# Designs tried in a protein design run: peptides against a protein of PDB entry 1ZZD. Part 28

Target 1, 109 residues: chain A of PDB entry 1ZZD
Amino acid sequence: FQVVNPYLLRDLVDLGIWDEGMKQYLITQNGSIQGLPNVPQELKDLYKTVWEISQKTIINMAADRSVYIDQSHSLNLFLRAPTMGKLTSMHFYGWKKGLKTGMYYLRTQ

## One batch from the design tools (peptide; aimed at target 1 S54 K86)

Design b2_p18_8 (made by RFdiffusion4)
Pose (drawn by RFdiffusion4):
Structure b2_p18_8 (pose): chain A 109 residues (1-109), chain P 18 residues (1-18)
Amino acid sequence: as target 1 above (109 residues)
Amino acid sequence: SHSEKYLEQIRNSDNEDL
């Protein structure tokens, strides 16, 4: 099979750019839209992959919501070019933010 | 709302690793 994010899909049709320079490009690009030459910036900002969102924001939003969480939450973490240093900063950042669950799975590469 | 705030934070986010 293969299906595109329906919201991203609706928008590409609404711009008529859902030509084949897309279904194909999208698959051989991990489903990223940053750096597509013909897509508005607003769409680029709205459809970031999780690999394109700073794990800092992920942790901050997790800290925000956590004051309302009686228990904890499964906080999966995503690193692009993973170094031991970046991982260390990520653990400490979540740790100093007072999170109960600093990390569920680390998805990487 | 909380959802709007979080959406704004994601949209304003960059890709920098800690």

Design b2_p18_8_s1 (made by RFdiffusion4, then SolubleMPNN; from b2_p18_8, 7 letters changed)
Fold by OpenDDE base, seed 1:
Structure b2_p18_8_s1 (fold): chain B 109 residues (1-109), chain A 18 residues (1-18)
Amino acid sequence: as target 1 above (109 residues)
Amino acid sequence: SLEEKYLELIKNSNSEEL
């Protein structure tokens, strides 16, 4: 289930590099532009997929938001290559950051 | 001990790239 980010499409068009080849590249790379040499690093940082962004950062953001609500919102994590050790570490890290609930949903690639 | 294991996990979670 792949949806192309419309803003990414816009920026790629603005760069003049959007074509059928680029489309196919994105499909094969699951939406990642990290490997494209002709894309500015700023855009690569901006358009990290859920698989490329640090899940630790996601946990941090969730913890920050939880300060404003009584019940923690759902925490969805996306891991490319989960291990039991990593999952356990994420659980404890979430606990340390004050999340009221554990992992709500885990999606793997 | 179990407590030591948990503490180690917490320590590792602070430094591990998640």
Scores: peptide ipSAE 0.039, ipTM 0.303, DockQ to the pose 0.069
OpenDDE base, seeds 2, 3, 4, 5: peptide ipSAE 0.023, 0.019, 0.038, 0.023; ipTM 0.315, 0.271, 0.287, 0.302

Design b2_p18_8_s2 (made by RFdiffusion4, then SolubleMPNN; from b2_p18_8, 8 letters changed)
Fold by OpenDDE base, seed 5:
Structure b2_p18_8_s2 (fold): chain B 109 residues (1-109), chain A 18 residues (1-18)
Amino acid sequence: as target 1 above (109 residues)
Amino acid sequence: SEEEYYLELIKNSDSTEL
């Protein structure tokens, strides 16, 4: 069961583009609005799904948090189409960024 | 080096956004 982000719903309504077609589109796109031409880029940036956020950015955030904790929290990575090369590079990048532990969980679609 | 290898992987992956 997929629930539309209430804030996204509000903004889409405010844009006057919310309808049944839009709802179905979001369902098929797993909540992504990135492909919609009539949505401002600002909103696209704001409402990126977990699958659309740069994993590099997520790693950076995790590394930043690790500065203030003794043990790094588990990192969750969300990839639609992971490759071994990408996973390896992310692992190394996380290490290089100073994550105290290389522990991460990979979630895929 | 190992670092160079991973950096190349990152570079190539960044084109698709890591």
Scores: peptide ipSAE 0.018, ipTM 0.393, DockQ to the pose 0.081
OpenDDE base, seeds 1, 2, 3, 4: peptide ipSAE 0.014, 0.014, 0.016, 0.014; ipTM 0.367, 0.373, 0.372, 0.367

Design b2_p18_8_s3 (made by RFdiffusion4, then SolubleMPNN; from b2_p18_8, 8 letters changed)
Fold by OpenDDE base, seed 1:
Structure b2_p18_8_s3 (fold): chain B 109 residues (1-109), chain A 18 residues (1-18)
Amino acid sequence: as target 1 above (109 residues)
Amino acid sequence: SLEEEYLEKIKNSDSTEL
């Protein structure tokens, strides 16, 4: 379960290599770009983690589902130190954004 | 494009993170 890293999306667009084929590749590789020969190594090193991505941005993207790479209507959230308050806020924000489901998967470091 | 729209969202949404 994963959502496309929005910063990765940016960089792939900047490289001019973002297309449906790339999207499908990411889906099959569970979001990994490590095997892409046309991606600079520095980007591969940078995108080994998803922990620095804005959770709000992820929710915004998930609400539209355009760049969601999981074949479900789940939402994947990545938090290093989640609290009940934080989870409630994210859930509420997801509701405000019109997420089709309240189901989410929490990932922690 | 759709990608451009999401890029714009990134620019605008990162000011307030959850």
Scores: peptide ipSAE 0.019, ipTM 0.269, DockQ to the pose 0.312
OpenDDE base, seeds 2, 3, 4, 5: peptide ipSAE 0.014, 0.008, 0.015, 0.015; ipTM 0.292, 0.235, 0.343, 0.377; seed 5 fails the geometry check

Design b2_p18_8_s4 (made by RFdiffusion4, then SolubleMPNN; from b2_p18_8, 10 letters changed)
Fold by OpenDDE base, seed 4:
Structure b2_p18_8_s4 (fold): chain B 109 residues (1-109), chain A 18 residues (1-18)
Amino acid sequence: as target 1 above (109 residues)
Amino acid sequence: SREEYELKLIKESDSEEL
């Protein structure tokens, strides 16, 4: 599988900081650049991994799309550190937002 | 009631921790 987003790779090359060490770092960090001091914060904000993105935002986007389509898209959610409370909250939030289908896939890191 | 319980869960889901 591909660990590094191709656009992220491009930007890291443009910054001149891409090398074998960087590659290995990203592999160990599952693609996250959040811990890199030599990367601008703007890029860190842009290139969040699926584990770093708010799942509420994903649900909101899915709900917004569902307004314009007959069938809701398959919803995939990713949780780094799931708790029963968080899972329940996500389920009910999705329900509150009017999703026609609940969580189709739930992934855990 | 079940309705109150569900409302509580919905309220909790509004947190920024999702």
Scores: peptide ipSAE 0.065, ipTM 0.397, DockQ to the pose 0.070
OpenDDE base, seeds 1, 2, 3, 5: peptide ipSAE 0.062, 0.030, 0.061, 0.028; ipTM 0.377, 0.315, 0.364, 0.308

## One batch from the design tools (peptide; aimed at target 1 Q55 G85 S89 M90)

Design b2_p19_3 (made by RFdiffusion4)
Pose (drawn by RFdiffusion4):
Parts: C-alpha cells; sequence; structure tokens
Structure b2_p19_3 (pose): chain A 109 residues (1-109), chain P 19 residues (1-19)
C-alpha cells in the first residue's frame, strides 16, 4: 500500500500541486515536505516530521502537560544525527524539567 | 538544535559531584 497524511493531502490537492512530482518525491524523502520547492512556508511549518521538531520542544510540552498527569506519560524520543553528547543533554534536560519518564524508546538514525 | 550545551555541562558537573 501507501497513503499520505490526509491533512497534508487535502492541502496539496487544494493547490493543484498534487502532481506526480509529489507522491513519488514524498516517499523517497521519508514523507518530509521541508525543502520541497513549491510548497508554502506555512505548510512546511505545520507538517514537520518528528525528526524535524527539536526534542527540546517535545520535552517542554511534555513538562507543561505533566503537572496535570497524576501518573506519567510515554515520552518517545527522536534523534537525527545522534551523538553521545546530544543524548546526554536530552536526558539531563528532561531530568531537570522534573519529568517522571525521561525516555520511553529512543528512535534514531 | 539537538545539543543543549548548558544542559550537557550541568549534567557533567552533577556527575562529578556524585563521584
Amino acid sequence: as target 1 above (109 residues)
Amino acid sequence: DEFLEDAYEEALEYLEEEE
């Protein structure tokens, strides 16, 4: 099979740019839209992959919500070019933010 | 950015104190 994010899909049709220079490009690009030459910036900002969102923001939103969480939450973490240093900062950042669950799975590469 | 310089330095300093 293969199906595109229906919201991203609706928007590409609404711009008529859902030509084949897309279904194909999208698959051989991990489903990213940053750096597509013909897509508005607003769409780029709205459809960031999790690999394109700073784990810093992920941790901050987790800290925000956590004051309302009686228990904890499964906080999966995503690193692009993973170094031992970046991982260390990620752990400590979540740690100093007072999180109960600093990391569920680490998805990487 | 994925590297948090202040958080990294603070984590190393904390570990030194724990040692």

Design b2_p19_3_s1 (made by RFdiffusion4, then SolubleMPNN; from b2_p19_3, 10 letters changed)
Fold by OpenDDE base, seed 5:
Structure b2_p19_3_s1 (fold): chain B 109 residues (1-109), chain A 19 residues (1-19)
Amino acid sequence: as target 1 above (109 residues)
Amino acid sequence: EELDEEALKEALEELEKLR
């Protein structure tokens, strides 16, 4: 199964920019938000490092701490050449955000 | 931190339709 990054989804909703256009943009850009002018640079930097995390880790984190979405294709942002320090920071940031905001689950049979 | 719970649920439903 494939999982969309639950923290990205939450942040886009919180920004009030989630719509059909945004959905299609993410699909065509393979989950990258780097080209979006209405997204804060802080979020772009955050999700650059998230893409350097293994898919296995992202799936496990989503299942345990945020929104678990099971679909055929995932929308993820990828970053090049992240340091181990940055990856660790992003990992802990995701956990912290999940603990503060709660968890949602979307399951399929 | 605050969440718009209804908006989040709607977004999740839209993602499910991508399957």
Scores: peptide ipSAE 0.032, ipTM 0.376, DockQ to the pose 0.021
OpenDDE base, seeds 1, 2, 3, 4: peptide ipSAE 0.015, 0.013, 0.018, 0.012; ipTM 0.310, 0.291, 0.386, 0.295

Design b2_p19_3_s2 (made by RFdiffusion4, then SolubleMPNN; from b2_p19_3, 9 letters changed)
Fold by OpenDDE base, seed 2:
Structure b2_p19_3_s2 (fold): chain B 109 residues (1-109), chain A 19 residues (1-19)
Amino acid sequence: as target 1 above (109 residues)
Amino acid sequence: SELDEEALKEALEYLELLK
């Protein structure tokens, strides 16, 4: 399925680049605007898809939350092309960052 | 502008279709 940030759509409209071509581009690129040359880099950074966000960043955020929130909170990770090696690395990285529990949900593209 | 409003409307309609 495709997830699109509504604020991204607004910004594309504000940039004056929203049209049928843009719509089709978003569909074919699974919501990613990273390949668009006429979009400011700042917007590309702001609107990275869940698949484009570093898994380490996700783990860092989870670890940060764990300091103040009970570990009953679910940890969800998204991987585009998971391998056993990558999963193992993520597991140990999470441990080092202070996660008390492992991954509760793993989603793949 | 009016063009922006129309574009936004279309974009929002697209968003709803994705849900």
Scores: peptide ipSAE 0.065, ipTM 0.662, DockQ to the pose 0.012
OpenDDE base, seeds 1, 3, 4, 5: peptide ipSAE 0.018, 0.061, 0.039, 0.055; ipTM 0.359, 0.653, 0.596, 0.640

Design b2_p19_3_s3 (made by RFdiffusion4, then SolubleMPNN; from b2_p19_3, 10 letters changed)
Fold by OpenDDE base, seed 1:
Structure b2_p19_3_s3 (fold): chain B 109 residues (1-109), chain A 19 residues (1-19)
Amino acid sequence: as target 1 above (109 residues)
Amino acid sequence: DELDEEALKEYLEELEKLK
């Protein structure tokens, strides 16, 4: 699993843009927010330079706040020909399905 | 594919609404 940076999570929540779609996006971007159009540049700059706390502390915070990101399903679905593009598409599809049907699941290709 | 591009577009649009 991947742990979301607790400070990033806080800031995204404060911005009111944290949701399942955002979480999935971060998975495909390996935690980077640099490509997000609706995130203030100041925040992007901050997370270029902010010192990361120890992994142990992050894990503890994540355990308390349930901020784990499980990538097991997405990775398993693309074992035949895994590409980051396919993973991204799969996550976006899941997001779209959530919006349209209220069901969130990962697409297979 | 087209579906993926559409999904991305809609995703970004929704994010902008949340801005």
Scores: peptide ipSAE 0.018, ipTM 0.337, DockQ to the pose 0.105
OpenDDE base, seeds 2, 3, 4, 5: peptide ipSAE 0.018, 0.014, 0.012, 0.017; ipTM 0.387, 0.244, 0.254, 0.379; seed 4 fails the geometry check

Design b2_p19_3_s4 (made by RFdiffusion4, then SolubleMPNN; from b2_p19_3, 9 letters changed)
Fold by OpenDDE base, seed 5:
Structure b2_p19_3_s4 (fold): chain B 109 residues (1-109), chain A 19 residues (1-19)
Amino acid sequence: as target 1 above (109 residues)
Amino acid sequence: EEFDEEAYLEALEELLKLL
């Protein structure tokens, strides 16, 4: 499950380089823009540091059926040590936000 | 059942660590 950083998306759109090809590129690169020659270094530096965004935001975006890199309508969660409390909380939050597919995939390590 | 925000946030943090 990959969700595009909304700020990155905005900036790529502003640059006029956002398209299906770019989307697919980001999917294959796990969201990295570091290898893109047509992206200003300033943006690369910026998103190197702001790589991680709030997962709450990601879930909100999912609820809004926003632009996803992969599995646009499915939420895959990865937990190293899931507890019932964590799972329940995620479930309820997803439900509250109107996610039709709360947790399509729950993966643990 | 009440939503446990703390547990939710912890889960999110763990998810972030995997990304």
Scores: peptide ipSAE 0.030, ipTM 0.432, DockQ to the pose 0.142
OpenDDE base, seeds 1, 2, 3, 4: peptide ipSAE 0.019, 0.025, 0.014, 0.014; ipTM 0.393, 0.457, 0.324, 0.319

Design b2_p19_4 (made by RFdiffusion4)
Pose (drawn by RFdiffusion4):
Structure b2_p19_4 (pose): chain A 109 residues (1-109), chain P 19 residues (1-19)
Amino acid sequence: as target 1 above (109 residues)
Amino acid sequence: ELIDHLQEFEDKYVDQWNE
């Protein structure tokens, strides 16, 4: 099979750019839209992959919501070019933010 | 000492997690 994010899909049709320079490009690009040459910036900002969102923001939103969480939450973490140093900062950052669950799975590469 | 050492990692790497 293969299906595109329906919201991203609706928007590409609404611009008529859902030409084949897309279904193909999208698959051989991990489903990223940053650096597509013909896509508005607003769409780029709205459809960031998790790999394109700073794990800093991920942790901050987790900290925000956590004051309302009686228990904890499964906080999966995503690192692009993972170094031991980046991981260390990610662990400490979540740690100092007071999170109960600093990390569920680490998805990487 | 350990906390200060870990803070150095945060200062160095925290804005690079998605690079």

Design b2_p19_4_s1 (made by RFdiffusion4, then SolubleMPNN; from b2_p19_4, 9 letters changed)
Fold by OpenDDE base, seed 5:
Structure b2_p19_4_s1 (fold): chain B 109 residues (1-109), chain A 19 residues (1-19)
Amino acid sequence: as target 1 above (109 residues)
Amino acid sequence: SLIEELQKYYDKYIDKTNE
């Protein structure tokens, strides 16, 4: 089985942001937390070279990732004069939409 | 611990998705 970095898990749990959505997001983003606006920069710097998942897992979750990316880009097209707050909200909205589809896909495998 | 449980859960999830 693939080992998840326990320190990353700890820090995400301590931040109160670890959940099924976060787990799925990390998988679809090749383990990267760089795109998460609610994660402190210091943690991003710390784990940018620590989190690793297998290429097989990345490939297997490609469909979910694609949905997330598509949703994110699609939602961004609706923004005319976005604030940072709006961008953040849209980012998470797109993420959640992608995750919902991804979770459905995973359950049907 | 919670971390250990989360690790086990994640590992199971990954293994399942890799099948």
Scores: peptide ipSAE 0.022, ipTM 0.292, DockQ to the pose 0.017
OpenDDE base, seeds 1, 2, 3, 4: peptide ipSAE 0.006, 0.019, 0.000, 0.005; ipTM 0.230, 0.415, 0.179, 0.237

Design b2_p19_4_s2 (made by RFdiffusion4, then SolubleMPNN; from b2_p19_4, 12 letters changed)
Fold by OpenDDE base, seed 2:
Structure b2_p19_4_s2 (fold): chain B 109 residues (1-109), chain A 19 residues (1-19)
Amino acid sequence: as target 1 above (109 residues)
Amino acid sequence: SMEEELQKAYDEYIDKTNE
């Protein structure tokens, strides 16, 4: 499945660099912003894709985030037969869902 | 598709910022 990190989108919009060209760039680069000259290095480090970090790191991060979501078992299933695409999707999915779940619990307390 | 997901993410952010 396709997943986009909503915070990446937010930061690009907040930087004022989001447009159709940027959108097409991300599509062609499979979500990578590493080649963008007008993006701070800090953001590039924050939003590295599966192609830019070790699989072990991605798996560890995804597993950590999965603890906070009800779909943790689903994420574990992805780890059994991971592809680069699945790892990327799982990483962003875990991030997105983990944050949403966390906020849900904070609001319900 | 990636394009559809990017557009959805954008729309969601814009909707959130308008609240």
Scores: peptide ipSAE 0.194, ipTM 0.774, DockQ to the pose 0.021
OpenDDE base, seeds 1, 3, 4, 5: peptide ipSAE 0.160, 0.148, 0.138, 0.157; ipTM 0.756, 0.741, 0.743, 0.750

Design b2_p19_4_s3 (made by RFdiffusion4, then SolubleMPNN; from b2_p19_4, 11 letters changed)
Fold by OpenDDE base, seed 4:
Structure b2_p19_4_s3 (fold): chain B 109 residues (1-109), chain A 19 residues (1-19)
Amino acid sequence: as target 1 above (109 residues)
Amino acid sequence: SIIEKLEEYYKKYIDKTNE
């Protein structure tokens, strides 16, 4: 599994680009933001160094504030005609219930 | 916290999208 840096999440939120699409992108890219066109290069450079930090260290430092990316045992959700409200509710419900893995698979119909 | 920030962002996003 891979842990998403909590400060990265904060910065992405501050940039106003954090959403379900971004979350899924990061999951598929193993947490890398290097390929994102709407992220400042300065931020990309900053978080390149983050990859040198062990996952264990990140987990210990952030604890319940960390987002875990588990490609083996991820939550798979299926939605039909999802609204942003529904997506938000599911996301934060899972978070509040201790699902730190996040939403790995989002299927829409 | 990150959760609070995310909640705030999502709230703003949804409100903006509904405009």
Scores: peptide ipSAE 0.021, ipTM 0.369, DockQ to the pose 0.066
OpenDDE base, seeds 1, 2, 3, 5: peptide ipSAE 0.018, 0.020, 0.012, 0.020; ipTM 0.331, 0.368, 0.182, 0.369

Design b2_p19_4_s4 (made by RFdiffusion4, then SolubleMPNN; from b2_p19_4, 12 letters changed)
Fold by OpenDDE base, seed 2:
Structure b2_p19_4_s4 (fold): chain B 109 residues (1-109), chain A 19 residues (1-19)
Amino acid sequence: as target 1 above (109 residues)
Amino acid sequence: KKEEELQKAYDEYIDKTNE
């Protein structure tokens, strides 16, 4: 599976452009929205600076049951019923760079 | 309501990438 930025998904849903075509496009483009004509340039610029990290790094962090959390609604949602699959799918470092508040280190039991 | 939509989108994407 691909690592995905939860904030990106939120923005796409908010724009009302989340559909089967969008999902397939993201898969083929490795999560990039830079080539989408129907996305505002402001959002493209925002997610252009997202850190690129390897799947291996994400898997290692998840295997250690380590996650990063903040006080955002998106983070709260994902942690309501955390699973290993959900944790490994998050783009941790790119997500971290976009945080407006301090990040907290959390270990899951 | 928006949170539910986000959760659904997340689950759908993960499922698709795992096919």
Scores: peptide ipSAE 0.137, ipTM 0.779, DockQ to the pose 0.028
OpenDDE base, seeds 1, 3, 4, 5: peptide ipSAE 0.097, 0.114, 0.116, 0.112; ipTM 0.737, 0.760, 0.762, 0.759

Design b2_p19_5 (made by RFdiffusion4)
Pose (drawn by RFdiffusion4):
Structure b2_p19_5 (pose): chain A 109 residues (1-109), chain P 19 residues (1-19)
Amino acid sequence: as target 1 above (109 residues)
Amino acid sequence: DELIEKLEEFEEKYIDEAY
């Protein structure tokens, strides 16, 4: 099979750019839209992959919502070019933010 | 305390690169 994010899909059709220079490109690009030559910036900002969102924001939103969480939450973390230093900063950042769950799985590469 | 200062240096250096 293979199916595209239906919201991203609706928008590409609404621009008529859902030509084949897409279904194919999208698959051989991990489903990323940044750096597509013909896509508005607003769509680029709206459809960031998790790999394209700073884990800093992920942790901040987790800290925000955590004051309302009686228990904890499964906070999966995603790193692009993972170094031991970046991981260390990510752990400490979540740690100093007072999170109960600093990390569920680390998904990498 | 020294461990926490070290970890803060790691945070300052790397956290904005954690993507």

Design b2_p19_5_s1 (made by RFdiffusion4, then SolubleMPNN; from b2_p19_5, 9 letters changed)
Fold by OpenDDE base, seed 2:
Structure b2_p19_5_s1 (fold): chain B 109 residues (1-109), chain A 19 residues (1-19)
Amino acid sequence: as target 1 above (109 residues)
Amino acid sequence: MKELEELEKILEKYIDEAV
């Protein structure tokens, strides 16, 4: 079950490119608009899926906000093709960055 | 501790390449 981002829908409508074909395209592409030539790059950057964002960036963001979090929190990591090496690297990288989390949750596409 | 730091550097390089 996939739900289209309502803000993305709005922006695509505003661009005048929303139609049934676009809807089907998004479904087949799991919500990604990165391959669409008629979409401005700024929108592509804004609507990157969790699978298209660097996990290192996510970890850095989590580490940054962790400075302001008193209680321990959990971090969700998303990988298209996780390997043991990637998981280990992310674990130690997060630890090195001082994340105040006792558990890392892995999600796969 | 030195061994751990070295391992972290290796893993950091790996994540830079893999992520």
Scores: peptide ipSAE 0.018, ipTM 0.335, DockQ to the pose 0.480
OpenDDE base, seeds 1, 3, 4, 5: peptide ipSAE 0.015, 0.015, 0.016, 0.014; ipTM 0.315, 0.317, 0.334, 0.279

Design b2_p19_5_s2 (made by RFdiffusion4, then SolubleMPNN; from b2_p19_5, 10 letters changed)
Fold by OpenDDE base, seed 1:
Structure b2_p19_5_s2 (fold): chain B 109 residues (1-109), chain A 19 residues (1-19)
Amino acid sequence: as target 1 above (109 residues)
Amino acid sequence: SELEELNEKVLKEYIDEAI
């Protein structure tokens, strides 16, 4: 099931744009607010869904943590439309960044 | 080498565009 981010809900209410129409919009858009013209860009940047975040950033964060973690943690990556090129890129980039394991979990929308 | 540098640059650009 999909749960609306409570902080996003708060901010939309504070903007005065929360209503039944907005609720239905979020449901149909799987929580994305990127297409809303009446939402400040700052909030759009803040409330990106996992499908809208650069996976490079996710890998960078994992690599930074791995320096201080002995045991490898599960890395989850998210691609809306996976391609061999994207998979290869993630593999090589993860390797370059020194991740202990080349294994990650890929989720698709 | 120059070839290695070029390859790294191309690969970086490809990765940055892909993910």
Scores: peptide ipSAE 0.097, ipTM 0.590, DockQ to the pose 0.310
OpenDDE base, seeds 2, 3, 4, 5: peptide ipSAE 0.078, 0.090, 0.088, 0.071; ipTM 0.559, 0.582, 0.581, 0.530

Design b2_p19_5_s3 (made by RFdiffusion4, then SolubleMPNN; from b2_p19_5, 9 letters changed)
Fold by OpenDDE base, seed 2:
Parts: sequence; structure tokens; C-alpha cells
Structure b2_p19_5_s3 (fold): chain B 109 residues (1-109), chain A 19 residues (1-19)
Amino acid sequence: as target 1 above (109 residues)
Amino acid sequence: MKEEEELEKILEKYIDEAV
């Protein structure tokens, strides 16, 4: 699944621009709001793409059953340059967060 | 159990940096 940042969702709702079109846009842009003309620059600076978001945060959100852009029963993690150490750490942390039986997939930019 | 604990100690210090 693709997790939507709960704070981003809140801010988009507060702006009154959250709708199905926005949702689809985020899906196609891998969560990026950088290309949205109707989003204030300060929010663009505040939020980063899934490639820049802490994978720890993503795991936490998944464990808490956060909001989904695309719902699936798998955890999607995004890495620009995966290393064995990072993969091991993510797996370990996921285990600690109760995702022992959960499947995770890695995407590389 | 000891091996698992050692693994946890090794990995914990890298979690914040690697994840």
C-alpha cells in the first residue's frame, strides 16, 4: 500500500483541495505535492516525497493502520539506494513494530 | 536467545540512521 502522510492529508483537507482528483494525482506522482499549483510553497517545503520520508515513519504509520492512497495488505518501502544494512534495519524495525507476519516490498528510485 | 539479543543490540544503533 501507499501511505498518505496524515498531516499532509489534514492540510490538503484544510485547504479544501482534497478530492478524488487529488488522490489520483498523488498516486501518479508517488505522493509528491511539488507539482501542485494550488498548494502553498511553505507546504511543499514542509512535505517531502516518499523517497525522502523516513522509512521508520512509514513503518510506524503502517503499523498504526494509517491512511492509504492505495490500499493493499503489503508494506511498501521506498529507497533510493538500498543497502544490506538498511534492508536489515528496516526488517528488524518492522518486526519490532509488530509486522512479523506482514509482507513488505521495496521500491527503488 | 542470547544470539537474538546480540543481534538486536547491533541493529538498534543503526535503525535511526538506516531507516
Scores: peptide ipSAE 0.016, ipTM 0.330, DockQ to the pose 0.392
OpenDDE base, seeds 1, 3, 4, 5: peptide ipSAE 0.016, 0.015, 0.016, 0.016; ipTM 0.339, 0.350, 0.366, 0.356; seed 4 fails the geometry check

Design b2_p19_5_s4 (made by RFdiffusion4, then SolubleMPNN; from b2_p19_5, 7 letters changed)
Fold by OpenDDE base, seed 4:
Structure b2_p19_5_s4 (fold): chain B 109 residues (1-109), chain A 19 residues (1-19)
Amino acid sequence: as target 1 above (109 residues)
Amino acid sequence: SEELKKLEEIEKKYIDEAV
């Protein structure tokens, strides 16, 4: 289980804030840097975990992939706190984006 | 339709939020 993105690690080292404490923090936060006050916002925007990306972004990425595939693949969804509303929103938007299937594998944090 | 409007409302509420 890789907690830290290798490019994120590089950037944290370049910032001079990488140490054992940072490593332990990231482990406890499942790789999230969103709560770190000493990390620039641009890096926070760049290195979002799967739990920190909007439905729209996730579905857009899936739709983009579907352009290059002949066979439909199931979408992997990572929901922090799934609700009927959130699921409905995702299905509806996915439908509008022309996804071949609405089937997905749901993972929760 | 009314149903479509409801779906659009739900989408608007959640689509840009983190999952």
Scores: peptide ipSAE 0.236, ipTM 0.839, DockQ to the pose 0.700
OpenDDE base, seeds 1, 2, 3, 5: peptide ipSAE 0.220, 0.231, 0.214, 0.231; ipTM 0.828, 0.833, 0.818, 0.833

Design b2_p19_6 (made by RFdiffusion4)
Pose (drawn by RFdiffusion4):
Structure b2_p19_6 (pose): chain A 109 residues (1-109), chain P 19 residues (1-19)
Amino acid sequence: as target 1 above (109 residues)
Amino acid sequence: EEWHEEVLEELEEYLEEEE
């Protein structure tokens, strides 16, 4: 099979750019839209992959919500070019933010 | 990302205080 994010899908049709220079490009690009030559910036900002969102923001939103969480939450973490240093900063950042769950799975590469 | 360097500096300072 293969199906595209229906919201991203609706928007590409609404611009008529859902030509084949897309279904194919999208698959051989992990499903990323940054750096597509013909897509508005607003769509780029709205459809960031998790690999394109700073794990800093991920941790911050987790800290925000956590004051309302009696227990904890499964906080999966995503690193692009993972170094031991970046991982260390990610752990400490979540640690100093007071999180109960600093990391569930680390998805990487 | 710049926030990694800042966080590592803070971690070093914390560890010195813990020693």

